Peptides against a protein of PDB entry 5ZKO. Designs and how they scored, part 17

Target 1, 44 residues: chain A of PDB entry 5ZKO
Amino acid sequence: SASNPRKFSEKIALQKQRQAEETAAFEEVMMDIGSTRLQAQKLR

## One batch from the design tools (peptide; aimed at target 1 K11)

Design b2_p18_1_s1 (made by RFdiffusion4, then SolubleMPNN; its pose is not in this set)
Fold by OpenDDE base, seed 1:
Structure b2_p18_1_s1 (fold): chain B 44 residues (1-44), chain C 44 residues (1-44), chain A 18 residues (1-18)
Amino acid sequence: as target 1 above (44 residues)
Amino acid sequence: as target 1 above (44 residues)
Amino acid sequence: LASEQAAIAAQQEQEKAL
């Protein structure tokens, strides 16, 4: 039935969105760490 | 202070673990979809 | 080094899901 392919595509799309959100959260963590390192270097 | 590098490493490790868990969840979804497609092909 | 340890930890988590 044509409904199953759409549901599969939706599941894949939602999971890819979650992976992208986790990547963005990782980049934010790395940016904060980078900023902290830069501040520590300026204070030295 | 030596404590900050450890906390940064911990944050990175936890975020990489979350990305791996999301990847595993994606692989499970894809496996279920693959199994469903294989079943549908066998019934045709 | 910290990023490499995180990558190893991530691989171990993937192995548990198989």
Scores: peptide ipSAE 0.191, ipTM 0.693, DockQ to the pose 0.031
OpenDDE base, seeds 2, 3, 4, 5: peptide ipSAE 0.177, 0.182, 0.188, 0.187; ipTM 0.688, 0.688, 0.691, 0.688

Design b2_p18_1_s2 (made by RFdiffusion4, then SolubleMPNN; its pose is not in this set)
Fold by OpenDDE base, seed 4:
Structure b2_p18_1_s2 (fold): chain B 44 residues (1-44), chain C 44 residues (1-44), chain A 18 residues (1-18)
Amino acid sequence: as target 1 above (44 residues)
Amino acid sequence: as target 1 above (44 residues)
Amino acid sequence: KASEAAAIAAQQAQEAAL
């Protein structure tokens, strides 16, 4: 199957987008943890 | 809501697993592209 | 073409980055 170079480019771009979305989701989780720690520190 | 530290560690672990799976999927795409390029080079 | 695909992928990654 002569895999169209354009389809490879699209697949790479889509996969890079997924990696960025998963990174953003990780940063959001870390922000929630940070906020919870900050709240716990302020309530002591 | 006293967010259970165990739930945070689980959420972090799950997100790290997703990042690893997306990385593996990217490497698979790159391998397919590499194999296609190698085949095209051998057929010339 | 590989450099252009990488540039497009980098732009999409930047757009998804906070």
Scores: peptide ipSAE 0.160, ipTM 0.679, DockQ to the pose 0.036
OpenDDE base, seeds 1, 2, 3, 5: peptide ipSAE 0.150, 0.144, 0.147, 0.155; ipTM 0.684, 0.684, 0.682, 0.679

Design b2_p18_1_s3 (made by RFdiffusion4, then SolubleMPNN; its pose is not in this set)
Fold by OpenDDE base, seed 2:
Structure b2_p18_1_s3 (fold): chain B 44 residues (1-44), chain C 44 residues (1-44), chain A 18 residues (1-18)
Amino acid sequence: as target 1 above (44 residues)
Amino acid sequence: as target 1 above (44 residues)
Amino acid sequence: LASEQAALAAQQALEAAL
């Protein structure tokens, strides 16, 4: 079947986007943890 | 609110798992592209 | 200790993700 380089490039782009979204979600989790710790420290 | 370190560790673990799954999915895409290219090369 | 270990694991995970 004809290599559709365009379709492969689209698949790669979508996977890169998903990986970036997961990284951003992880950074958000870390920010929330950091903020919670800081808040707990201020309340002591 | 009480820092639930256990809940944070669970969140981190889940995000690590998700990131690993996305990496594996990306590697699968690259493998499929590679195999398709190899097949196209063999058919020439 | 559990909070410190979780924080260290989180930092390592962030470094591996970037």
Scores: peptide ipSAE 0.175, ipTM 0.648, DockQ to the pose 0.032
OpenDDE base, seeds 1, 3, 4, 5: peptide ipSAE 0.168, 0.174, 0.173, 0.173; ipTM 0.643, 0.644, 0.640, 0.639

Design b2_p18_1_s4 (made by RFdiffusion4, then SolubleMPNN; its pose is not in this set)
Fold by OpenDDE base, seed 3:
Structure b2_p18_1_s4 (fold): chain B 44 residues (1-44), chain C 44 residues (1-44), chain A 18 residues (1-18)
Amino acid sequence: as target 1 above (44 residues)
Amino acid sequence: as target 1 above (44 residues)
Amino acid sequence: LASEQAAIAAQQAQEAAL
């Protein structure tokens, strides 16, 4: 059926979006850690 | 404080786990698509 | 990828997250 390729494409795109969102969340965690390290260095 | 490195490593590990879970979910989506394509080919 | 549209949508999602 002609609708399957579109539905599959949508599932792939949505899953790639989730991977990107998890990457962004990881980058935010790393930024928070970086900021905390910088603050700890300023207090020494 | 000596507890910060441990908490940071835990946050990183948890985020890497989420990335792995999203990768596994992507692989499952691709497997489902592959199975659907194989079934569609068998019906031709 | 299943289609070019999926590739484009995935690229846009990655660009929005970086």
Scores: peptide ipSAE 0.191, ipTM 0.687, DockQ to the pose 0.029
OpenDDE base, seeds 1, 2, 4, 5: peptide ipSAE 0.176, 0.170, 0.187, 0.182; ipTM 0.683, 0.678, 0.689, 0.684; seed 4 fails the geometry check

Design b2_p18_2 (made by RFdiffusion4)
Pose (drawn by RFdiffusion4):
Structure b2_p18_2 (pose): chain A 43 residues (1-43), chain B 44 residues (1-44), chain P 18 residues (1-18)
Amino acid sequence: ASNPRKFSEKIALQKQRQAEETAAFEEVMMDIGSTRLQAQKLR
Amino acid sequence: as target 1 above (44 residues)
Amino acid sequence: EAAAEEAEEAAEEAEEAA
């Protein structure tokens, strides 16, 4: 499972992990401005 | 073909070089991250 | 890797047939 044998299974696993990270990465970058505005509120 | 070499030895050495660079900068931002969490006590 | 095992099995069968 974590280390498949077929090349097709390996490609599917790499694409799955990549999609998860990009979904999580594009969420952290999505609302950075909300955090950048918090500093102007603090200063 | 400069960033994309033909020999596999050159490719491996290139990945090893980049990995050393990426890890070196990562071990710097995460290193003094404690000094930033201490600055946070000044606010509260 | 599974394709290499299938290729080895096919080579053995070809040798036996030869």

Design b2_p18_2_s1 (made by RFdiffusion4, then SolubleMPNN; from b2_p18_2, 14 letters changed)
Fold by OpenDDE base, seed 2:
Structure b2_p18_2_s1 (fold): chain B 44 residues (1-44), chain C 44 residues (1-44), chain A 18 residues (1-18)
Amino acid sequence: as target 1 above (44 residues)
Amino acid sequence: as target 1 above (44 residues)
Amino acid sequence: AAAIAREARREEERRRRE
């Protein structure tokens, strides 16, 4: 199907947004782990 | 909350999986665009 | 992947300022 170039740009933009959200969620998980590790060190 | 290290490894694994799935979906979109572009060139 | 994500975040931030 000759998918309209506007639909491709929209798909790319949406997919880039999802990847950014997933990366942000990964960074948040890593921060929580880092913070928990730091707290565990302070409790020793 | 002292989140169990087993829960951290699980969260990291799930997040890595989601990132891989989002990357695969991006690659699929890019392949579809590339294929459509190649088809449009063949129709000239 | 992380580079694309950083670019997408910047593009979203730009779109929120327009």
Scores: peptide ipSAE 0.266, ipTM 0.680, DockQ to the pose 0.026
OpenDDE base, seeds 1, 3, 4, 5: peptide ipSAE 0.255, 0.248, 0.253, 0.251; ipTM 0.677, 0.670, 0.670, 0.671

Design b2_p18_2_s3 (made by RFdiffusion4, then SolubleMPNN; from b2_p18_2, 14 letters changed)
Fold by OpenDDE base, seed 2:
Structure b2_p18_2_s3 (fold): chain B 44 residues (1-44), chain C 44 residues (1-44), chain A 18 residues (1-18)
Amino acid sequence: as target 1 above (44 residues)
Amino acid sequence: as target 1 above (44 residues)
Amino acid sequence: EEEIERKKKREEEKRKKE
């Protein structure tokens, strides 16, 4: 069934995209923490 | 505001959990591909 | 295939509740 390899490659691509989105969300959280730390240091 | 560090650590922990879940979903897709390849080889 | 689609749908429903 020649259709299966293409469907698997599509599933892998979609999964890699989700992993990249989750990494970007993690980086956003870390950026917010970094900015909050910098603000807290400026208020001292 | 002493509440912020604890909320940030909680957000990081939840994000790490989500990344682990996405990795497990990727491994499941790869396992299904591996089993399908093995089945296709057995049918030859 | 059906099990992966069922997992994807559950994960999308979890994202919609967050």
Scores: peptide ipSAE 0.211, ipTM 0.663, DockQ to the pose 0.123
OpenDDE base, seeds 1, 3, 4, 5: peptide ipSAE 0.196, 0.206, 0.128, 0.126; ipTM 0.664, 0.654, 0.578, 0.578

Design b2_p18_2_s4 (made by RFdiffusion4, then SolubleMPNN; from b2_p18_2, 11 letters changed)
Fold by OpenDDE base, seed 4:
Order: C-alpha cells, then sequence, then structure tokens
Structure b2_p18_2_s4 (fold): chain B 44 residues (1-44), chain C 44 residues (1-44), chain A 18 residues (1-18)
C-alpha cells in the first residue's frame, strides 16, 4: 500500500510542470501582443 | 496594420485551447487519484 | 484513466494468489 502515494505525487508533479509550461506560453503570447501594440503605437 | 488583430486573436484562441487541454488533464489526474482513494477506502 | 487504481487492483490480485 505504501507505493501508491509516490505514483500519485509523480502524476501531480508532471501536471504542475504542464501548468507551468502553459503559463509560460501564455506569458510569451501576451508579451508578443504587447510588444506589437507598442510598436504600432510608435508608428502613429 | 489591420491584419494584426486577427493574428493576435488566433494566438489567444490557441492559448485558450492549450489552457482547456491542461485543465482537462488536471481533472483526469484528480479523478484518477479520487477513484484510487475511494477504492482504497472500500478495501479498508 | 485510473491506471494507478488498475495497477493496485492487479497487485492485490497477485498477492491473493500467493
Amino acid sequence: as target 1 above (44 residues)
Amino acid sequence: as target 1 above (44 residues)
Amino acid sequence: EAEIAEEEKRRKEREEEE
């Protein structure tokens, strides 16, 4: 019975990694949008 | 200049899709953990 | 997928056969 908690912990750790990667990708998209908006504003 | 908003909208849509997939994977992990915990409780 | 639950079930079935 004692080995299951470690396997659950591993699944949760992998899920937290995926969540961190998703957050980083979101921040990248938002930074690209922000940079493009600032560039477009400077050209006006 | 008018074509950039559509490309940003597409990037945001793809990011929302990724977020939905990450959420679904999280729910799957939590459901698996929940099911295993309930099974372990029934066997006690 | 309840893979961990299935693995635990399979482990218990093996332990009951010993």
Scores: peptide ipSAE 0.158, ipTM 0.600, DockQ to the pose 0.121
OpenDDE base, seeds 1, 2, 3, 5: peptide ipSAE 0.156, 0.151, 0.149, 0.148; ipTM 0.614, 0.602, 0.591, 0.596

Design b2_p18_3 (made by RFdiffusion4)
Pose (drawn by RFdiffusion4):
Structure b2_p18_3 (pose): chain A 43 residues (1-43), chain B 44 residues (1-44), chain P 18 residues (1-18)
Amino acid sequence: ASNPRKFSEKIALQKQRQAEETAAFEEVMMDIGSTRLQAQKLR
Amino acid sequence: as target 1 above (44 residues)
Amino acid sequence: DEEAMLEEMEELMAEEDE
């Protein structure tokens, strides 16, 4: 499972992990401005 | 073909070089992250 | 060097897909 044998299974796993990370990475970058506005509220 | 070499040895050495750079900068931002969490006490 | 590695990779991929 974590280490497949078939090359097709390996590609599918790499694409799955890549899609998860890009979905999570594009969420952290999505609302950075909301955090950048908090500093203007604090200052 | 400069960033993409032909020989596998040149490719491995290139990945090793980049990995050392990426890790060196990562070990810097995460290192003094404690000094930033201490600055947070000043606000509260 | 890359051509020899490519042949080894094709053989390894064929074994893995067996």

Design b2_p18_3_s1 (made by RFdiffusion4, then SolubleMPNN; from b2_p18_3, 15 letters changed)
Fold by OpenDDE base, seed 5:
Structure b2_p18_3_s1 (fold): chain B 44 residues (1-44), chain C 44 residues (1-44), chain A 18 residues (1-18)
Amino acid sequence: as target 1 above (44 residues)
Amino acid sequence: as target 1 above (44 residues)
Amino acid sequence: EFSALIAALAAQIAAENA
């Protein structure tokens, strides 16, 4: 379909948002793992 | 919580999957834009 | 001709390096 340039920009913007959300979720997972490991080390 | 190493690995694996899905969605958006542009050029 | 594609690619690269 002849999607117009405005629709393309919206698709790109939405995809950028989703990518950023997934990055944030990754960082949260990594932080949780890191925190747990640090706590375990302190208890030894 | 003392999440165990196995649970950490599962969290990482799930996050990698989600990241890959978002990458695939990005590629689909790029392909759609590229195809539409190519078609428009051929019609000129 | 592909400015939007270039911009999207740049954003992807930035996200991968976050």
Scores: peptide ipSAE 0.107, ipTM 0.622, DockQ to the pose 0.049
OpenDDE base, seeds 1, 2, 3, 4: peptide ipSAE 0.103, 0.097, 0.112, 0.104; ipTM 0.593, 0.605, 0.593, 0.600; seed 3 fails the geometry check

Design b2_p18_3_s2 (made by RFdiffusion4, then SolubleMPNN; from b2_p18_3, 13 letters changed)
Fold by OpenDDE base, seed 2:
Structure b2_p18_3_s2 (fold): chain B 44 residues (1-44), chain C 44 residues (1-44), chain A 18 residues (1-18)
Amino acid sequence: as target 1 above (44 residues)
Amino acid sequence: as target 1 above (44 residues)
Amino acid sequence: EFSALIAALEKQKALEDA
């Protein structure tokens, strides 16, 4: 197949977006853990 | 909410799996680009 | 990890554009 830089660019862009979404999802998980920890600390 | 390490552990495990899947997707894109490059090189 | 992969992909993109 012939080189298609435009298609490659689209794939790269989609992967960057996915990476950002994964990072956000991870941060959300960590925030949930942190929030729970903070609540538990307040109850002690 | 009380700390639930098991639930948190599951969330982290799922996130790690998702990260691995994203890595595989990146590698697939790189392989496609590499293959195209190699083909183009052969045609020169 | 992802930053390295992105950099590699962007480099390959640049090569295809040349």
Scores: peptide ipSAE 0.113, ipTM 0.603, DockQ to the pose 0.036
OpenDDE base, seeds 1, 3, 4, 5: peptide ipSAE 0.100, 0.108, 0.109, 0.102; ipTM 0.597, 0.603, 0.599, 0.599; seed 3 fails the geometry check

Design b2_p18_3_s3 (made by RFdiffusion4, then SolubleMPNN; from b2_p18_3, 14 letters changed; failed a check: too like the target's own chain)
Amino acid sequence: EFSALIAALAKQIAEENA

Design b2_p18_3_s4 (made by RFdiffusion4, then SolubleMPNN; from b2_p18_3, 13 letters changed; failed a check: too like the target's own chain)
Amino acid sequence: EFSALIAALAKQRAEEDA

Design b2_p18_4 (made by RFdiffusion4)
Pose (drawn by RFdiffusion4):
Structure b2_p18_4 (pose): chain A 43 residues (1-43), chain B 44 residues (1-44), chain P 18 residues (1-18)
Amino acid sequence: ASNPRKFSEKIALQKQRQAEETAAFEEVMMDIGSTRLQAQKLR
Amino acid sequence: as target 1 above (44 residues)
Amino acid sequence: ELEEEEEELETEEEEHET
């Protein structure tokens, strides 16, 4: 499972992991401004 | 073909070079991250 | 790590085609 044999299974796993990370990466970058505004509130 | 070499040896050495660079900068930002968490005590 | 796994998979496909 974690290490498939078929190349098709390997491609599917790499695309799955990539989609998860890009979904999580585009969430962290999504609301950075909300954190950047917190500093102006603090200063 | 400069960033994309033909020989596999040149490709492996290129990946090894980039991995060393990426890890070197990663080991710097995560290193002195404690000194930033100490600055947070000043606020509270 | 995912880019390395993709490059390893491309190498395995080229070796399998050879």

Design b2_p18_4_s1 (made by RFdiffusion4, then SolubleMPNN; from b2_p18_4, 14 letters changed)
Fold by OpenDDE base, seed 2:
Structure b2_p18_4_s1 (fold): chain B 44 residues (1-44), chain C 44 residues (1-44), chain A 18 residues (1-18)
Amino acid sequence: as target 1 above (44 residues)
Amino acid sequence: as target 1 above (44 residues)
Amino acid sequence: DLEARIARLQEEQARAAA
């Protein structure tokens, strides 16, 4: 188990980055839905 | 923009699934770190 | 396009699971 504290920190950091990227993707999805909804409302 | 409310719901559901998978991966990482830490402590 | 964005998200998910 040659994993030192640095390797643990790296593993955590990488996972935090992935979660942040997923969050950003979700926010983008919600923004797109919001924009589409706004456009649809303007057409009514 | 042929996207209906069902498509929005699907998009949200898929993104929620991704976030859940990332969370599970994070928990696995933390469990692995915890196990390794416990093993290292037993050797001290 | 919502459908294109869904497809991208699915591709990213598949890559993350590999």
Scores: peptide ipSAE 0.197, ipTM 0.660, DockQ to the pose 0.023
OpenDDE base, seeds 1, 3, 4, 5: peptide ipSAE 0.185, 0.178, 0.194, 0.189; ipTM 0.663, 0.652, 0.662, 0.656

Design b2_p18_4_s2 (made by RFdiffusion4, then SolubleMPNN; from b2_p18_4, 12 letters changed)
Fold by OpenDDE base, seed 4:
Structure b2_p18_4_s2 (fold): chain B 44 residues (1-44), chain C 44 residues (1-44), chain A 18 residues (1-18)
Amino acid sequence: as target 1 above (44 residues)
Amino acid sequence: as target 1 above (44 residues)
Amino acid sequence: DLEARIARLKEEQEEAAK
């Protein structure tokens, strides 16, 4: 069947959202690690 | 507690794996859309 | 807690792989 451009756009939008969520999760992990390192340094 | 560098490395590695999987899923979506578009073009 | 966050990330990967 002829692919509906609206369905293509929806598929792309959903995958872009997932990628953004994974990026945000990575940034949160890095922030948490950085904070933990800073706390450990302050206790020395 | 002192943050274990091994645990940091594991956290980063796991998150990088997720990002790679999401990228691969995006590429698959784009390939599927591209194939469908090409098929529709051939039927015209 | 780093262990709890790693555990969540592993679970999320398992769900993404299905």
Scores: peptide ipSAE 0.155, ipTM 0.646, DockQ to the pose 0.023
OpenDDE base, seeds 1, 2, 3, 5: peptide ipSAE 0.146, 0.155, 0.146, 0.151; ipTM 0.643, 0.647, 0.637, 0.647; seeds 3, 5 fail the geometry check

Design b2_p18_4_s3 (made by RFdiffusion4, then SolubleMPNN; from b2_p18_4, 12 letters changed)
Fold by OpenDDE base, seed 5:
Parts: C-alpha cells; sequence; structure tokens
Structure b2_p18_4_s3 (fold): chain B 44 residues (1-44), chain C 44 residues (1-44), chain A 18 residues (1-18)
C-alpha cells in the first residue's frame, strides 16, 4: 500500500486527542473525589 | 455526598482502563505505519 | 520518547513518499 504521510499524521493526531480527552476525564473524576472528600472533612 | 470508596475506586479503575485502551490503539496505529514502511523497503 | 518516535516515523514516511 502506498505510504500516505498525511493520513498517518492525522491518525496519530486523532489518537493523541483521544488520549488527552481520557486524561481530562480522569482529572474530572479525581476532582469529584477531592470535592467529596473536602465536603466530608467540613462536616466532621 | 457520602464517600463511597468502592465507587471511587471503580471510577478510577475504569478511567485507567480507558487510558490503556487508547494507548493500545495508538500502538496499533504505529504498527500499521511500521508495517507500511517495512513493505516499502522490501519493494525497493 | 513517544513524541520523538512519532516525529521519526513521520519524517521517514515523508522521505519514502518522495
Amino acid sequence: as target 1 above (44 residues)
Amino acid sequence: as target 1 above (44 residues)
Amino acid sequence: SLEAEIARLKEEQELAAK
């Protein structure tokens, strides 16, 4: 199959975007946990 | 909201799994690029 | 690094297409 550097670059960029989105989703989960933890501490 | 350590752990585990899946998908893209490269070299 | 490997592979593909 003929090499298509642009298509390869697009595939790589798309996968990097997905990885970044999953990282952001993980950070959101951790923020939710942190907020819940802080609330629990304030109620003690 | 009451802390649910099990539910938090499950959410974290799920996000870690998603990150691993996206990494594997990236590795597949890189393998496709590598295979195309190897094929091009053999045809030269 | 992963980014360095990506850059290398992209460059090699670009060279092979010429």
Scores: peptide ipSAE 0.112, ipTM 0.619, DockQ to the pose 0.035
OpenDDE base, seeds 1, 2, 3, 4: peptide ipSAE 0.097, 0.105, 0.110, 0.101; ipTM 0.611, 0.617, 0.615, 0.625

Design b2_p18_4_s4 (made by RFdiffusion4, then SolubleMPNN; from b2_p18_4, 13 letters changed)
Fold by OpenDDE base, seed 4:
Structure b2_p18_4_s4 (fold): chain B 44 residues (1-44), chain C 44 residues (1-44), chain A 18 residues (1-18)
Amino acid sequence: as target 1 above (44 residues)
Amino acid sequence: as target 1 above (44 residues)
Amino acid sequence: DLEARIARLKAEQEAARK
């Protein structure tokens, strides 16, 4: 039951946290790929 | 070993999919809250 | 290891859908 404002705020906060975590995970992936590309270029 | 471009593309694609899913989940949460607010207003 | 990290991300994605 969506009737409790506190429960809504909690649901929003949890979802924002998940989005931030997924964004951080994406940035880490991109950093890993970038590092690997740089290493591969240095080994050429 | 991050040496496979196909693996990089896959990693990026999977992470983009996760981000899209988290966004959709957020939108669903907001829709649920919006619907509840509308119902509460109609019951006043 | 990129492959291990991809595998983890896939597992986390599947878990998030449940």
Scores: peptide ipSAE 0.160, ipTM 0.631, DockQ to the pose 0.023
OpenDDE base, seeds 1, 2, 3, 5: peptide ipSAE 0.154, 0.158, 0.151, 0.148; ipTM 0.633, 0.633, 0.627, 0.624; seed 2 fails the geometry check

Design b2_p18_5 (made by RFdiffusion4)
Pose (drawn by RFdiffusion4):
Structure b2_p18_5 (pose): chain A 43 residues (1-43), chain B 44 residues (1-44), chain P 18 residues (1-18)
Amino acid sequence: ASNPRKFSEKIALQKQRQAEETAAFEEVMMDIGSTRLQAQKLR
Amino acid sequence: as target 1 above (44 residues)
Amino acid sequence: ELEEEEEELELEEELLFA
């Protein structure tokens, strides 16, 4: 499972992991401005 | 073909070089991250 | 020649699927 044999299974796993990360990466970058505004509130 | 070499040896050495650079910068931002968490005590 | 081509395919698999 974690290390498939078929190349088709390997490609599907790499595409799955890539989609998860891009979904999580585009969430952290999505609301950075909300954190950047917190500093102006603090200063 | 400069960033994309033909020989596999040149490709492997290139990936090793980039991995060393990416890890070197990563080991810097995560290193002095404690000094930033100490600055947070000044606020509260 | 066939052994060299198999070694190149193994290297391609290691680079793509490592």

Design b2_p18_5_s1 (made by RFdiffusion4, then SolubleMPNN; from b2_p18_5, 10 letters changed)
Fold by OpenDDE base, seed 4:
Structure b2_p18_5_s1 (fold): chain B 44 residues (1-44), chain C 44 residues (1-44), chain A 18 residues (1-18)
Amino acid sequence: as target 1 above (44 residues)
Amino acid sequence: as target 1 above (44 residues)
Amino acid sequence: EEEERARKAALEEALKFG
């Protein structure tokens, strides 16, 4: 039996949220790079 | 050809580092839970 | 997680040199 399972579950949930936010930030970076690349190609 | 490939690679590398740091933080949370669980079992 | 990392790496390479 884990002591304070509710507190543990909360800590895990918060960390999972942070990981998802960092993944979203990565996707944003890749989208910016993709857009920049597309724009550069149009200017050639 | 991507414009400023070095700058893009830097942005991606920084995001990969952040993701790795969040993964490490998650592992730390799980280790704390594991240690607490082990201690609770020893006290039973 | 490894598959996700591989996909991200492939996308990175495609964006740099594609």
Scores: peptide ipSAE 0.222, ipTM 0.698, DockQ to the pose 0.041
OpenDDE base, seeds 1, 2, 3, 5: peptide ipSAE 0.213, 0.182, 0.222, 0.214; ipTM 0.696, 0.696, 0.701, 0.697; seeds 1, 3 fail the geometry check

Design b2_p18_5_s2 (made by RFdiffusion4, then SolubleMPNN; from b2_p18_5, 11 letters changed)
Fold by OpenDDE base, seed 2:
Structure b2_p18_5_s2 (fold): chain B 44 residues (1-44), chain C 44 residues (1-44), chain A 18 residues (1-18)
Amino acid sequence: as target 1 above (44 residues)
Amino acid sequence: as target 1 above (44 residues)
Amino acid sequence: EEARRAAEAALLEKLLFG
């Protein structure tokens, strides 16, 4: 199995990107929660 | 926009699962690197 | 980064269930 360091670097970079995207998705959920809470507070 | 805490909980659960999958993928990459390094060391 | 994600998840849980 011809291992290429460049291939590993590419895989790592891809995984970092995926992790960042998943983090962004969490942040979006958090923003939605925050917005919902704000709306709920306005109803009180 | 009817906010349902259950919906948010579901989103969080899904994101946790995705995060775990991404982590596993990263670990696999690292294992491959480790295996390659081990093979390279055997050639030395 | 993992610690940040964990903290974010914990905050989300607190916002939902706290």
Scores: peptide ipSAE 0.164, ipTM 0.668, DockQ to the pose 0.035
OpenDDE base, seeds 1, 3, 4, 5: peptide ipSAE 0.156, 0.156, 0.156, 0.157; ipTM 0.658, 0.654, 0.659, 0.656; seeds 3, 5 fail the geometry check

Design b2_p18_5_s3 (made by RFdiffusion4, then SolubleMPNN; from b2_p18_5, 14 letters changed)
Fold by OpenDDE base, seed 1:
Structure b2_p18_5_s3 (fold): chain B 44 residues (1-44), chain C 44 residues (1-44), chain A 18 residues (1-18)
Amino acid sequence: as target 1 above (44 residues)
Amino acid sequence: as target 1 above (44 residues)
Amino acid sequence: RRKRRARKARLRRRLLFG
């Protein structure tokens, strides 16, 4: 069975979705760290 | 120490670079799998 | 964007004719 270009395109789309989710999670974690630090600074 | 927006932007840039590298590696692996399958099909 | 389209086109051609 030859590699189906449609199935390959679907895998690329899924990989892009996963990358977007990983980016969002990374940005959220970085925002939480930033917010926590800002809050700690406001309490000083 | 508050989250430095410059350092955050640098981390986002590094994350985007990493994602681009991971995408390239993924596309290469998928290409190699596809090529191997196609070659195996041609030998049948 | 253009380089990514070219790589995808090359990949598709290789998957079809490689």
Scores: peptide ipSAE 0.298, ipTM 0.609, DockQ to the pose 0.038
OpenDDE base, seeds 2, 3, 4, 5: peptide ipSAE 0.291, 0.242, 0.255, 0.231; ipTM 0.598, 0.582, 0.592, 0.569; seeds 2, 4, 5 fail the geometry check

Design b2_p18_5_s4 (made by RFdiffusion4, then SolubleMPNN; from b2_p18_5, 9 letters changed)
Fold by OpenDDE base, seed 5:
Structure b2_p18_5_s4 (fold): chain B 44 residues (1-44), chain C 44 residues (1-44), chain A 18 residues (1-18)
Amino acid sequence: as target 1 above (44 residues)
Amino acid sequence: as target 1 above (44 residues)
Amino acid sequence: KEEEEAKKAALLEELLFG
């Protein structure tokens, strides 16, 4: 059957979005760690 | 309060796993596209 | 991409254990 480049491009775009979301989640984790460290320093 | 490096490392490890899973999903999409293309070529 | 992820991992390690 003929290829559907539009459908393929949609799949790729969707996966790129998911990867970006996981990157954002990683950044959130890093921010939380940083905040915790800062708090610990203030309590010393 | 004291930092818990184990908990932080667990969060990081979990995020790394999620990113790897999204990469694997992307590779699956690419494989599906490749298979479809190969099938189309065989039918010519 | 792999380099970026490696850098992120390194930063995390520094924050956790540095």
Scores: peptide ipSAE 0.145, ipTM 0.652, DockQ to the pose 0.042; fails the geometry check
OpenDDE base, seeds 1, 2, 3, 4: peptide ipSAE 0.141, 0.128, 0.145, 0.141; ipTM 0.654, 0.647, 0.658, 0.652; seeds 1, 2, 3, 4 fail the geometry check

